# Ledger of designs, part 62: peptides against a protein of PDB entry 6A30

Target 1, 150 residues: chain A of PDB entry 6A30
Amino acid sequence: AQDADNVLQPIMDLLDSNLTLFAKICEKTVLKRVLKELWKLVMNTMERTIVLPPLTDQTMIGTLLRKHGKGLEKGRVKLPSHSDGTQMIFNAAKELGQLSKLKDHMVREEAKSLTPKQCAVVELALDTIKQYFHAGGVGLKKTFLEKSPD

## One batch from the design tools (peptide; made by RFdiffusion4, then SolubleMPNN)

Design b2_p18_2_s1 (from b2_p18_2 with V1M S4R K11R E17K)
Fold by OpenDDE base, seed 4:
Structure b2_p18_2_s1 (fold): chain B 150 residues (1-150), chain A 18 residues (1-18)
Amino acid sequence: as target 1 above (150 residues)
Amino acid sequence: MLPRVEERIKRIQEAAKE
C-alpha cells in the first residue's frame, strides 16, 4: 500500500491539478476530448515507465513527474476568464507534450519482468488513474477506460 | 477507493459544475 501511494502520488498530483483545471475551463465535449488525449499520454507514459528498468529508485519517476509537476505548482490558478482557457489548455498540453519528450530521454533498458508486488502496485495505479479520468462521471466513461489497452 | 482519491475526485466534480 505505501509503495503504491509513493508511486502514485506524483501522478495523482499531476492528474489532480490538470483534471481540475480542465474541468473548470473546458466545455464538457472539449473536456472529454482533452481527457482522451491525456489518457493516451498517461497510458503511454506508464507503459514506458513500467517497461523501463526496475525503478528501484522511486526517485526517478518521482523526480521526473515532480520536475514536470513542480513546473505546474507555481501557477496560482487565477480563474481565467473564458478566453484564457484555450491558452491554458495549450500550455497544459505543451507541458504534457514535454512528457512525451521525456519518453525519448529515458534509456530503454531491457524490460525486466515486474515482481508480483510491482505488478500489484501497477494495477492499483491503473485503477486509481482510471478513477481520476472517470472523475465520478464528469470525465471519461468507464467503458472507454476499460477498453483502453492496459 | 482511497479516501484521498475520493476527495480529489470530488474536487474535480465540483470544478466541472462551475
Scores: peptide ipSAE 0.275, ipTM 0.817, DockQ to the pose 0.702
Fold by OpenDDE base, seed 2:
Parts: structure tokens; C-alpha cells; sequence
Structure b2_p18_2_s1 (fold): chain B 150 residues (1-150), chain A 18 residues (1-18)
């Protein structure tokens, strides 16, 4: 449990900041589209992270995520003007896009089979992320998250 | 569900109601 929390915390912090912003500025239909794209990105990133390096490199993902996350000062989120909202989405997408670059650096290690403990951590992590994307019913449908080919 | 995740979900739900 604690290992899963440590692995998820950096991802959840990034997602919490971005999804809270998107929930405020996006209409429900737009929010669902954003969540679907983020879901694909997270699943693809996790798949690559799990297939490639030992658990120690997940701390590198956390460190890389933390290094870029320091720029969002707790400034009172004034509802950005339509132009500011688009720029914020673009900046958030750019930050999330850097997660895809982290993906390219991780590809070089041979796919090692996960230990049963690592598998349990991954399963717990996936369940937690699914719950987060469902967001108590305001996010993605459970059926979508369960049937996703990702 | 982890308490931290519940709190985060609650924040998203509140943000979506505004």
C-alpha cells in the first residue's frame, strides 16, 4: 500500500492540479474529452514505466514531475479569460507532453517480469487512477475505464 | 479508497459544480 502511494503521489499531484483546473474551466463534454486523452497518456506512460525499469526509476519520474510542477504557484485561480484558459490548457498539455519524452528515455531497458509484489502495487495503482478519473461520477464512466484497450 | 484520493476526488467534484 505505501509503495503504491509513493509511486502514485507525483502523478496524482500533477493530475489533481490539472484536472481541478479543467473541471473549473471546461464544460462537461469538453472535460470528458480531456479526461479521455489524459487517460490514454497516463496508461501509455504507466505501461512503459512498468515494462522498463525497476521501481527506483519511478522516483525519477516523480522528481522530473516535481521539477516542472514548481511553476504553478498557489495563485488564486481567477477564472482565466477565454484566451487565458486556452493558454493554461496548452501549458498543461505541454507539461503532460513532457511525460511522453520521459517515456523515450525509459525504453532502453529490457522488459523484466514484475515480481508478484510489483504486480500488486501496479494493480492498486491502476485501480486508484481509475477511481480518480471516474471522480465520483463527474469524470469518465467506469465502463469506459474498464473496457479501455489501454 | 485512500483518504488522499477521496479528498482529491471531492475537490474535482466541487470544481465541476461551480
Amino acid sequence: as target 1 above (150 residues)
Amino acid sequence: MLPRVEERIKRIQEAAKE
Scores: peptide ipSAE 0.276, ipTM 0.817, DockQ to the pose 0.757
Fold by OpenDDE base, seed 5:
Structure b2_p18_2_s1 (fold): chain B 150 residues (1-150), chain A 18 residues (1-18)
Amino acid sequence: as target 1 above (150 residues)
Amino acid sequence: MLPRVEERIKRIQEAAKE
């Protein structure tokens, strides 16, 4: 449990800020599109963290997500005027779209062998992230999250 | 589900209702 929380903390902190913002400013269909791209990004980042570096490098998940999230400045959420919000959504969607294209060009590295303990932590982490993206029914459908090839 | 995740989900739900 504690190990899973430690692994999830950087991801959840990033997602909490972004998903809360998007839930406020996005129309439902736009929100779902953004969430789908974020889901792919998160899954890809987790895959790389599991496959490439040791799980002990908690800084890598946060750094990778932060490197891709750096375009969303820590700017004080001034509730943008309706026009500013639309532009922010457009920019965020454009950035996420570029990240999805980058995924298609990335060589899939061979997964490192995980210990049973590491597997259990990853499974718990994935389940928790799925629940987060479902957001009690306001986010992505469970069927999408379960059938995701990511 | 972790308690912190429940709280975060609640905040997202509240944000989506506004």
Scores: peptide ipSAE 0.267, ipTM 0.812, DockQ to the pose 0.755
Fold by OpenDDE base, seed 3:
Structure b2_p18_2_s1 (fold): chain B 150 residues (1-150), chain A 18 residues (1-18)
Amino acid sequence: as target 1 above (150 residues)
Amino acid sequence: MLPRVEERIKRIQEAAKE
């Protein structure tokens, strides 16, 4: 439990500020769309950090941000200022891209087959992140989080 | 759920009610 909390703390600190801000400024439909994109970004970053050897961080983050940023613009997100909200999400995604620093903390495990203890920590971490994105029913649906291929 | 995560979720819920 304590090991999982230590691993998750940097991610949660980053998500707290951004999700709290988005919860305040976004309508419910917009918030759900933003949360879906953030979920994909977090899951892809976590998967690459745990499963894939360290790819050159900047190129992969830039490609991920470009792919997800285009997907968000195609949704008629009635943000009160179309430009400012998209830019804020892009900036938040860019800050989430700095989860590459979290990669440096988790990369220590990439060189070793995940021990049973490490697997248990990853499972607990995933469950905690799912609960966080569900946000007691304000965020993403549990069914979406469980069925996500990410 | 870790107590810290519960507090964080509560803050998001409060922010969504404002």
Scores: peptide ipSAE 0.264, ipTM 0.810, DockQ to the pose 0.744

Design b2_p18_2_s2 (from b2_p18_2, 8 letters changed)
Fold by OpenDDE base, seed 1:
Structure b2_p18_2_s2 (fold): chain B 150 residues (1-150), chain A 18 residues (1-18)
Amino acid sequence: as target 1 above (150 residues)
Amino acid sequence: MLPSVQKRIEKLKEAAAL
């Protein structure tokens, strides 16, 4: 439990700052869309961090964020103030690019096969993140979160 | 559920209800 908490703290701190802002600014429908994209980003980052050895190159996460940032522009969600909301999402996505620091915290253990203890911590971490994104029913549906390949 | 995360969820729920 404590090991999972320590692993989750950096990501939770990042998510809390951004999601609290989005929860206040976004309509429920927009918030759900943002949560879906963040969920995909988090899952992809975690999967790559677990499966891929620590590629030291900051360039890969920057490229992923740049590719996903372009996808968010095409969703013509009439955000009421076109400039400020998009810029805030872009800045938040850029801050989420600092998930590279989370990579350094999670990957500091050698690219060896996860020990049974490490597997248990990862499973607990994933379940906890799913619960966080569900947010007691105000966030994403459980069925959406569970469709992510374990 | 971790108590720290439960607290974060409650804060997020509160922010979304506002």
Scores: peptide ipSAE 0.347, ipTM 0.842, DockQ to the pose 0.657
Fold by OpenDDE base, seed 5:
Parts: structure tokens; C-alpha cells; sequence
Structure b2_p18_2_s2 (fold): chain B 150 residues (1-150), chain A 18 residues (1-18)
């Protein structure tokens, strides 16, 4: 449990920052699209972290997510006027579009053998992230999360 | 579910209900 929490903290901190903002500014349909793209990104990042050599797992997930999250400058979230909200959605959609294109260029590396302990941590991490993206029913449907390739 | 994540889910639910 503690190992999974330590691995998840950097991802969760990034997701909290982005999803809390999007939940406030996006309509439900737009939010669901954003959630779907973030879900794909998180799953691909986890797959790569599992498959890639022991770069400190925290640094690589944090760096991949931070490299793609760097477009969100620590700009003081002034509650945007309705016009500013639209611009933020447009910017977020543009960034997500770039992430989707990057996915198509992502070479699938060969799966490495995990120890039983590492497998248990990954399974717990995946379940935890699924619960987070479901967000008690306000997020993605369970059926969508379960059909996503692990 | 991890307690830290449960707290984050509740915050996200609150943000989406606003």
C-alpha cells in the first residue's frame, strides 16, 4: 500500500491540478473528452514505466507528465471570466491534441518481467487510478475504464 | 482504496458539482 501511494503521488498531484481546473470550467461533455485523453496518457505512461529500464520510476512518470504539463504555467488561476474559460478550454484542447499525436509516435517497448511485488503494486495502482477517473460517478463510466487496454 | 486518493476523489466531486 505505501509503495503504491509513493508511486502514485506525483501522478495524482498532476491529475488533481488539471482535473480540478477542468471540472470547474468545462461542460460535462468536454470534461469527459478531457478525462478520456488523460486516461489514455496515464495508461500509456504506466505501460512505458513498467516496460522501460529502472530509471527511478517516480522521476520518469513525473518527467513525462511534467514535460506534457509544462504548458500549464503556475499562472494564478484567476477564476476566468466566461471568455477566459473558453480560451483555457481551447488551449487545453490544443495541448491534448498534441498529446494524442504524440501517442501515435510512441514506440511500444518490449514488456519487462516484473517481480510478484511489482505486479501487485501495478495492479493496485491501476485500480486506484480507475477509481480516481470514475470520481464517485461524476467522471468516466466504469465500463469505459474496464475496456481500456491495461 | 488509499485514503489519500479517497480525499482527492471527494475534492474532485466537489469541484464537479459546483
Amino acid sequence: as target 1 above (150 residues)
Amino acid sequence: MLPSVQKRIEKLKEAAAL
Scores: peptide ipSAE 0.351, ipTM 0.842, DockQ to the pose 0.730
Fold by OpenDDE base, seed 4:
Structure b2_p18_2_s2 (fold): chain B 150 residues (1-150), chain A 18 residues (1-18)
Amino acid sequence: as target 1 above (150 residues)
Amino acid sequence: MLPSVQKRIEKLKEAAAL
């Protein structure tokens, strides 16, 4: 539990700042779309961080930003200010690219396989992030979150 | 659920209700 908390703190700090802001400025429908895209970004980043060898942080960030930035631009999200909201989401995606640092907390060793302890931390981290994105029912639906690869 | 995360969820719920 404590190890999972320590691993999650940097992620949650990044998410809290952005999601709290989006929750305040976005309409409910817009917020849900933002949450969906952020969820995909977080999950893809975590998956890549766990599965992929240390790609340089810049390469991971650049690839994630390019892949998800294009996906996010296609989602015509009606934000109160069209320009500001898209830029904010882009900035949030950039900040979430720093989730590569999760690797430093989860995988200290170049081990191709996670230890049982690391697996337990990852599982708890994933469950916790799902709960966070569900946000007690105001966020994403559980059925949507369960479609994400564990 | 981790207490730290519970607090964050409550904060997010509050922000979404505003």
Scores: peptide ipSAE 0.354, ipTM 0.844, DockQ to the pose 0.664
Fold by OpenDDE base, seed 3:
Structure b2_p18_2_s2 (fold): chain B 150 residues (1-150), chain A 18 residues (1-18)
Amino acid sequence: as target 1 above (150 residues)
Amino acid sequence: MLPSVQKRIEKLKEAAAL
């Protein structure tokens, strides 16, 4: 429990700041879309951090934003400015790129098989993040979180 | 659930309800 809390604190602090901002500025439908993109980004970053050798944060985020950015355009989201909302998501994604700190806490060693202890910490961390993104029902649906590749 | 995370979830629920 304490090890998982220590690993999650930096991520949660970052998510709290960004999600609080998005909750204030976005309509509910827009917020859900933003949450879906953030969820994908977090999960992909965690997967790459755990499974893949250290890539530079900018390269990972840039590749993710290029791959998923095409999906954001199709929503007729009346953001006051399409540029501002995209830029905010981009900035949030850049800040989430500082999940390098998660890397330093979780990945001291190469893509070797995680020890049983490390696996247990990762499983608890993933479950906790899923619960956080569900946010007692105001966030993402459980069915969406469960179908997401872990 | 970690108590710290529960607190964060409650804060997020409050922010989404406003």
Scores: peptide ipSAE 0.338, ipTM 0.837, DockQ to the pose 0.616

Design b2_p18_2_s3 (from b2_p18_2, 6 letters changed)
Fold by OpenDDE base, seed 5:
Structure b2_p18_2_s3 (fold): chain B 150 residues (1-150), chain A 18 residues (1-18)
Amino acid sequence: as target 1 above (150 residues)
Amino acid sequence: MLPSVQKRIEKIQKAAKE
């Protein structure tokens, strides 16, 4: 549990500001669309962490998410006007769309072998992220999260 | 569920209700 928490903290800290903002400014269907794209990004980032030899798993995840989340205003949650919120969503969608294209051009590498302990941490982390994106029912449906590649 | 994550979920839920 503690290891999973340590791994997840940087991801959650990055996502919290954006998800909180989107929850405030988006209607339900738009929010779900944004969450689906963020979910794909998070899953892809975790896949890369397993596949690639990072300096540290935590640092790699944080760096990858920061690199790809640059268009999301870091940490400064001002209540945007409706127009500002729309522009932020548009910019985020554009950036996430570019990431999707990049994924299509990436050669999938085989995941490195994990120890049983590492595997357990990854499984717990994935479950925790699913719960986070479900957000007690205000986020993505469990059925969607369960069908998504882990 | 991790306590830290529970708090974050509650924050999102609150934001969605505002």
Scores: peptide ipSAE 0.361, ipTM 0.870, DockQ to the pose 0.796
Fold by OpenDDE base, seed 1:
Structure b2_p18_2_s3 (fold): chain B 150 residues (1-150), chain A 18 residues (1-18)
Amino acid sequence: as target 1 above (150 residues)
Amino acid sequence: MLPSVQKRIEKIQKAAKE
């Protein structure tokens, strides 16, 4: 439990500020859309960190985030005050782009098979993140989180 | 559930209800 908490704290600290802001500013439908994109990003980052040996190139995550950040512009979500909300999303996406530093805090395990203890920590971490994104029912649906490939 | 995470969830729930 403590090991999972230590691994998750940097992620959650980064997400808390952004998600709290989005929860205050966004309507429920917009919040769910943002949470879905963040969930995909977090899951992809975790999968790459756990499954792929540390790809040395910091450039790839930055490029992926830059490519995905451009895709979010085309979703004409009529947010009322367009200027401030879009800039906040861009700034949040830029801060989330620094999730590359999260790679350094997540277990840099060398190409060795995860020990049973490490597997248990990862499973607990994934379950905890799912609960966090569900947010007691105000966030993503459990069915959506469960269908995400482990 | 980790107590730290529960507190974070409660903060988000509060923010979403405001």
Scores: peptide ipSAE 0.360, ipTM 0.872, DockQ to the pose 0.717
Fold by OpenDDE base, seed 3:
Structure b2_p18_2_s3 (fold): chain B 150 residues (1-150), chain A 18 residues (1-18)
Amino acid sequence: as target 1 above (150 residues)
Amino acid sequence: MLPSVQKRIEKIQKAAKE
């Protein structure tokens, strides 16, 4: 448990600032859409960090944003702030690029051979992140989080 | 659930009600 907390703290600190802001400024439907995109980004970043050798944060984020950012364009979500929801997600994603530090905490050893202990920590971390994105019902639906590819 | 995470969830819930 303590090991998982130590691994999650940097991610949670980063997410707290952004999600708290989004919860305040976004309409409920907009918030859910933003959370879905952030969820995908976090999951993909974690997967790549754990499974793939070190990619530069900027390249990974840029590729992810290019691939997934096209889906957000269709909803002209007038965010009350003059910044396009796309720009907010871009900024959040750029900040989430600091998740490379998660690699240093989670994967000191080669991605190919996670020890059973490391696997258990990752599983606990993933479960915790799912709970965080559900946010006691104000965030994403459990069914969505459970169907997301691990 | 980790106590630290519970506190963070409560903050988000509060922010969404505000």
Scores: peptide ipSAE 0.350, ipTM 0.866, DockQ to the pose 0.723
Fold by OpenDDE base, seed 4:
Structure b2_p18_2_s3 (fold): chain B 150 residues (1-150), chain A 18 residues (1-18)
Amino acid sequence: as target 1 above (150 residues)
Amino acid sequence: MLPSVQKRIEKIQKAAKE
């Protein structure tokens, strides 16, 4: 449990501010769309970090965020009286592009099979991330989260 | 659930209700 917490802290810290902002300013449908894209990004990042040696991936995450961020422009947001919520979403998405830095915190496991302990940590981490994205029902549906390969 | 994560979830839930 503590090991999983330690592994998750960097990603959670990165996500918290932006997800809190999205939860506050986005309509339900927009929030779900944002969360779906972030979920995909997080899962892909984790998968790549676990499966792929740290090759040229920094550029790919930035490109993915930019490609998917364009799809979010169609979303209706609850704008604060003086701010462009769309711009805030884009800025937040840009910040979340730094999810590539999570690679520095996730165990660079060489091509070695995960130890049983490491597997257990990863499994717990994945379950915890699912719970986090579900957010007690305000986030993504459990059925959607379970479709993602873990 | 990890206590740290529970707190984070509660924060998101609160934000969604604002």
Scores: peptide ipSAE 0.370, ipTM 0.876, DockQ to the pose 0.811

Design b2_p18_2_s4 (from b2_p18_2 with V1M E7K E17K)
Fold by OpenDDE base, seed 1:
Structure b2_p18_2_s4 (fold): chain B 150 residues (1-150), chain A 18 residues (1-18)
Amino acid sequence: as target 1 above (150 residues)
Amino acid sequence: MLPSVEKRIKKIQEAAKE
């Protein structure tokens, strides 16, 4: 439990500020869309960190985040005050782009098979993140989170 | 569930109710 908490704290600290802001500013439908994109990003980052040996090239995550950040612009979500909300999303996406630093805090396991203890920590971490994104029912649906490939 | 995470979830729930 404590090991999972230590691994998750940096992620959650980064997400908390952004998600709290989005929860206050966004309508429920917009919030769910943002949460879905953040969930995909977090899961992809975790998968790459756990499954792929530390790809030395910091450039690839930055490029992926930059490519995905450009894709979010085309979704004409009529947010009422267009200027401030879009800039906040861009700033939040830029801050989330620094999730590359999260790679350093997540277990840099060398190409060694996860020990049973490490597997248990990862499973607990994934379950905890699912609960966090569900947010007691105000966030993503459990069915959506469960269908996400582990 | 971790107590730290429960507190964070409650904070998000409160923010979404406003």
Scores: peptide ipSAE 0.355, ipTM 0.866, DockQ to the pose 0.716
Fold by OpenDDE base, seed 4:
Parts: sequence; C-alpha cells; structure tokens
Structure b2_p18_2_s4 (fold): chain B 150 residues (1-150), chain A 18 residues (1-18)
Amino acid sequence: as target 1 above (150 residues)
Amino acid sequence: MLPSVEKRIKKIQEAAKE
C-alpha cells in the first residue's frame, strides 16, 4: 500500500489541480470527455513506462495531447464571468503533457520481469487510478474504466 | 482505498458540486 501510494503521488499531484478545475468548470458531458481523454493518456503513459524502454516517448505524449486536445474544443464549459474556460482546458492539457515526467518516478524497470512485489504495486496502482477517475460517481463510469487494459 | 486518494476523490466530488 505505501509503495503504491509513493508511486501514485506524483501523478495524482499532477492531475489534482487540473481535474479539480475541470470538475468545477465543465458540464457533465464535457467533464466526462475530458476524463476519458486523460484516462487514455494516463493508461498509455503507464503502459509505455512499464513496457517500453525510456527512449522516444516525450515527443509522443505531447503529440497525443495535442491531437486529443482538439477534440475537447467542442465541449461546453461553465465559464467564470471573466475567463475563457476553453483556454483553461487547453492550458491544463498542456500542463498534463508533463505526465511524461512521471517516467522519472515510475520504476525504470529494465526488461526484467516485475517482481511479485512490483506486480502487486502496479495492480494496486491501477485499481487506485480507476477509483480516482471514477471519483465516487462524478467521473467516469466503472464500465468504461474496466474496458481499459490493466 | 488509499487515504490520500480518498481525500483527492472527495475534493473532486466537491468541485463537481459547485
């Protein structure tokens, strides 16, 4: 549990501010769309960090964020009286592009098979992230989260 | 559920009610 918490803290810290903002300013449908894209990004990042050696990935995450961020432009947001919520979403997405830095905190596991302990930590981490994105029902549906490979 | 994550979830839930 503590090991999983330690592994998750960097990603959670990165996500918290932006997800809190999105939860506040986005309509339900927009929020879900944002969360779906972030979920895909997080899962992809985790998968790549676990499966792929560290080499080429920084450019790919930035490109993925830019490609998926364009799909968010169609969302209706509850704008504060003086701010462009769409711009805030884009800025937040840009900040979340730094998820690539999570690689520095996730165990650079060499091509070695995860130890049983490491596997257990990853499994717990994945389950915890699912719960986080579900957000007690205000986030993504459990059925959607379960479609993602874990 | 990890206590740290529980707090974060509660924060998101509260934000979604605003």
Scores: peptide ipSAE 0.371, ipTM 0.872, DockQ to the pose 0.810
Fold by OpenDDE base, seed 3:
Structure b2_p18_2_s4 (fold): chain B 150 residues (1-150), chain A 18 residues (1-18)
Amino acid sequence: as target 1 above (150 residues)
Amino acid sequence: MLPSVEKRIKKIQEAAKE
């Protein structure tokens, strides 16, 4: 438990600032859309960090945003702030690029040989992140989080 | 659930009610 907390703290600190802001300024439907994109980004970043050798944060985020960002363009979501929802997600994703530090905490050893202990920590971390994105019902639906590819 | 995460979830819930 303590090991998982130590691994999650940097991610949670980064997400707290952004999600708290989004919860305040976004309409409910917009918030859910933003959370879905952030969820995908976090999961993909974690997967790549754990499974793939070090990619530069900027390259990974840029590729992910290019691939997934096209899906947000269809909803002309008037965010009450002068920044479009795409720019907010871009900024959040750029900040999430600091998740490379998660690699240093989770994967000191080669991605190919996670010890059973490391696997258990990762599983607990993933479960915790799912709970965090559900946010007691104000965030993403459990069914969506459970169907997301691990 | 980790106590730290529970606190963070509560904060988000409060922010969504505002």
Scores: peptide ipSAE 0.348, ipTM 0.863, DockQ to the pose 0.693
Fold by OpenDDE base, seed 5:
Structure b2_p18_2_s4 (fold): chain B 150 residues (1-150), chain A 18 residues (1-18)
Amino acid sequence: as target 1 above (150 residues)
Amino acid sequence: MLPSVEKRIKKIQEAAKE
């Protein structure tokens, strides 16, 4: 549990500001669309962490998310006007859409062998992220999260 | 569920109600 928490903290800190903002400014269908793209990004980042030899798993995850989340406001939540919010969502969606296209062209690498302990941490982390994106029912449906590649 | 994540989920839920 503690290891999973340590791994997830940087991801959650990065996502919290954006998800909180989107929850406030987006209607339900738009929010779900944004969450689906963020989910894909997070899953891709975790896949890379397993596949690639990182300096540290935590640092790599944080760096990858920051690199690909450039169009998102990092750590600064302001309540935008409706027009500003719409433009922000559009820019974020455009960036995330480009990442999705890149994923389609990427050759899938095989994950490195993990110890049983590392595997357990990854499984707990994935479950926790699914719960986070479900957000007690205001986020993505469980059925969607369960069918998504981990 | 991790306590830290539970708090974050509650925060998102509150934001969605506003």
Scores: peptide ipSAE 0.359, ipTM 0.866, DockQ to the pose 0.770

Design b2_p18_3_s1 (from b2_p18_3, 12 letters changed)
Fold by OpenDDE base, seed 3:
Structure b2_p18_3_s1 (fold): chain B 150 residues (1-150), chain A 18 residues (1-18)
Amino acid sequence: as target 1 above (150 residues)
Amino acid sequence: KEKLKQQIEEAVLQSAKV
């Protein structure tokens, strides 16, 4: 429940704000089209949010970028001897290699089968979103939501 | 439109209870 809520809440807040606006301004036919596009967006966002490593990794990327940025500020370039320049290039290459490994790890985590917990969260989230988009029959048809390839 | 809004609000409230 709590993990599903953490994933859904940002999406639902965005949807609620937009759908409330669209419900006011749009004709029924236009609204249905907007709902279909939002459905696709939500499905894609959920897939990314659940399959992508938790937001802690964005903070890690931010922290890594911040660590790299702080390394540049220790300013007084003593002209590194030819050996120091090679070592800096080697260190930069090693750091780039670590970033590549991190990317490969992220891609590999993305390719991993969802854990049973993640699957349960996805199922709950999908059911909630289907109900939301169906909106008691005034939204999207259940058949469309169930047969969506997304 | 008003009925759609109400149904959306109800669905959001139900989602928050789960």
Scores: peptide ipSAE 0.028, ipTM 0.556, DockQ to the pose 0.064
Fold by OpenDDE base, seed 4:
Structure b2_p18_3_s1 (fold): chain B 150 residues (1-150), chain A 18 residues (1-18)
Amino acid sequence: as target 1 above (150 residues)
Amino acid sequence: KEKLKQQIEEAVLQSAKV
């Protein structure tokens, strides 16, 4: 539990910030696509984060969050007008695109076999993330989350 | 949208309790 929470908390904080924004701005169809891409990203990030030594994980996720967060600080929180909503979707899509590029940078590390302890942490983390993305039936379908190849 | 936000917040809160 505690090891899984340490791995998940930075990811969950990022997801909460982004999903709150996306839930306000996006239509249902766009939101579902965003959720599917975030699911894939989280699965890939989690796999690497659990395989990597704990010291690099907080620093990498923190550096990623800080590198992406520095772009957000200069934006005076203007109340989203409808025109600002389109720009925010574009910015959110740009951030998702940067996260996708980050996937390419992270793919270069060789998949080490997980220890039994790491496997247990991954299983717990997967269940937690599935519940989060399912969002009581309003989010992604359970069948999609369970059959995801990621 | 508001219902989705509430369900996400509940799922996060439930996940933090496990």
Scores: peptide ipSAE 0.024, ipTM 0.542, DockQ to the pose 0.067
Fold by OpenDDE base, seed 1:
Structure b2_p18_3_s1 (fold): chain B 150 residues (1-150), chain A 18 residues (1-18)
Amino acid sequence: as target 1 above (150 residues)
Amino acid sequence: KEKLKQQIEEAVLQSAKV
């Protein structure tokens, strides 16, 4: 549990902030598409974060996420006008895109076989993320999450 | 939308208990 929480918490904090925003501003169909793309991103990021030994750079991801997360709390959530919502989506997509680029710079170290402990953490993390993205049936379908090639 | 938010919050809270 605790090891999985340590891996998931930074991702979950980012997702919770962004998905809460998207849930407010997006239509249901758009939100589902965003959730699918976020699912792919999270799966790919999680795989790399768990497969890579704790690089000293986890502090950099956490620090980058923490620096960007602190900026959002002080803004009184004025319900953005439709124009502001589009800009917020664009900014959030840009931030997520930067996280994706960081992914490409993570040198594919040799696919070391996961230890049994790492596998258990991945399984627990995966189940948690699936539940999060399923959101009691309002989010993504279980069949999509289970059959994802990611 | 509000229902989705609530379900996400519940899922996060459940994940923290495991």
Scores: peptide ipSAE 0.035, ipTM 0.555, DockQ to the pose 0.069
Fold by OpenDDE base, seed 5:
Structure b2_p18_3_s1 (fold): chain B 150 residues (1-150), chain A 18 residues (1-18)
Amino acid sequence: as target 1 above (150 residues)
Amino acid sequence: KEKLKQQIEEAVLQSAKV
């Protein structure tokens, strides 16, 4: 539990803030696409966090998440009129486009074999993230989360 | 949208308990 929480907490903090915003501003179809891209990002980030040595990765994840999160620091989201919702969707789409580019720049380091303890932490983390993205059935489909190649 | 938000918040809360 604690080791999984340490891995998940930075990801969950980012996801909570962003998904709450996206749930408010996006249409259902757009939101599903956003969730799918975030799922891929989370899976890739988690894979790296577990395969790489713990100390260097929290800083890299924190830096990756902060580099993309710094675009969100314009903290006065006045609940904008309908016109400003379009601007927020455009900004969110631009940020997601930057996240996709980040995926391409993330060099795949050689997968080290995980210890049994690391595997257990990964499994717990994966289950937690799947539950989060499923969101009681209103988020992503379980079949998508389970069959994702990520 | 509000229902989705609530379910996400519940899932986050459950994740914190595990």
Scores: peptide ipSAE 0.026, ipTM 0.538, DockQ to the pose 0.067

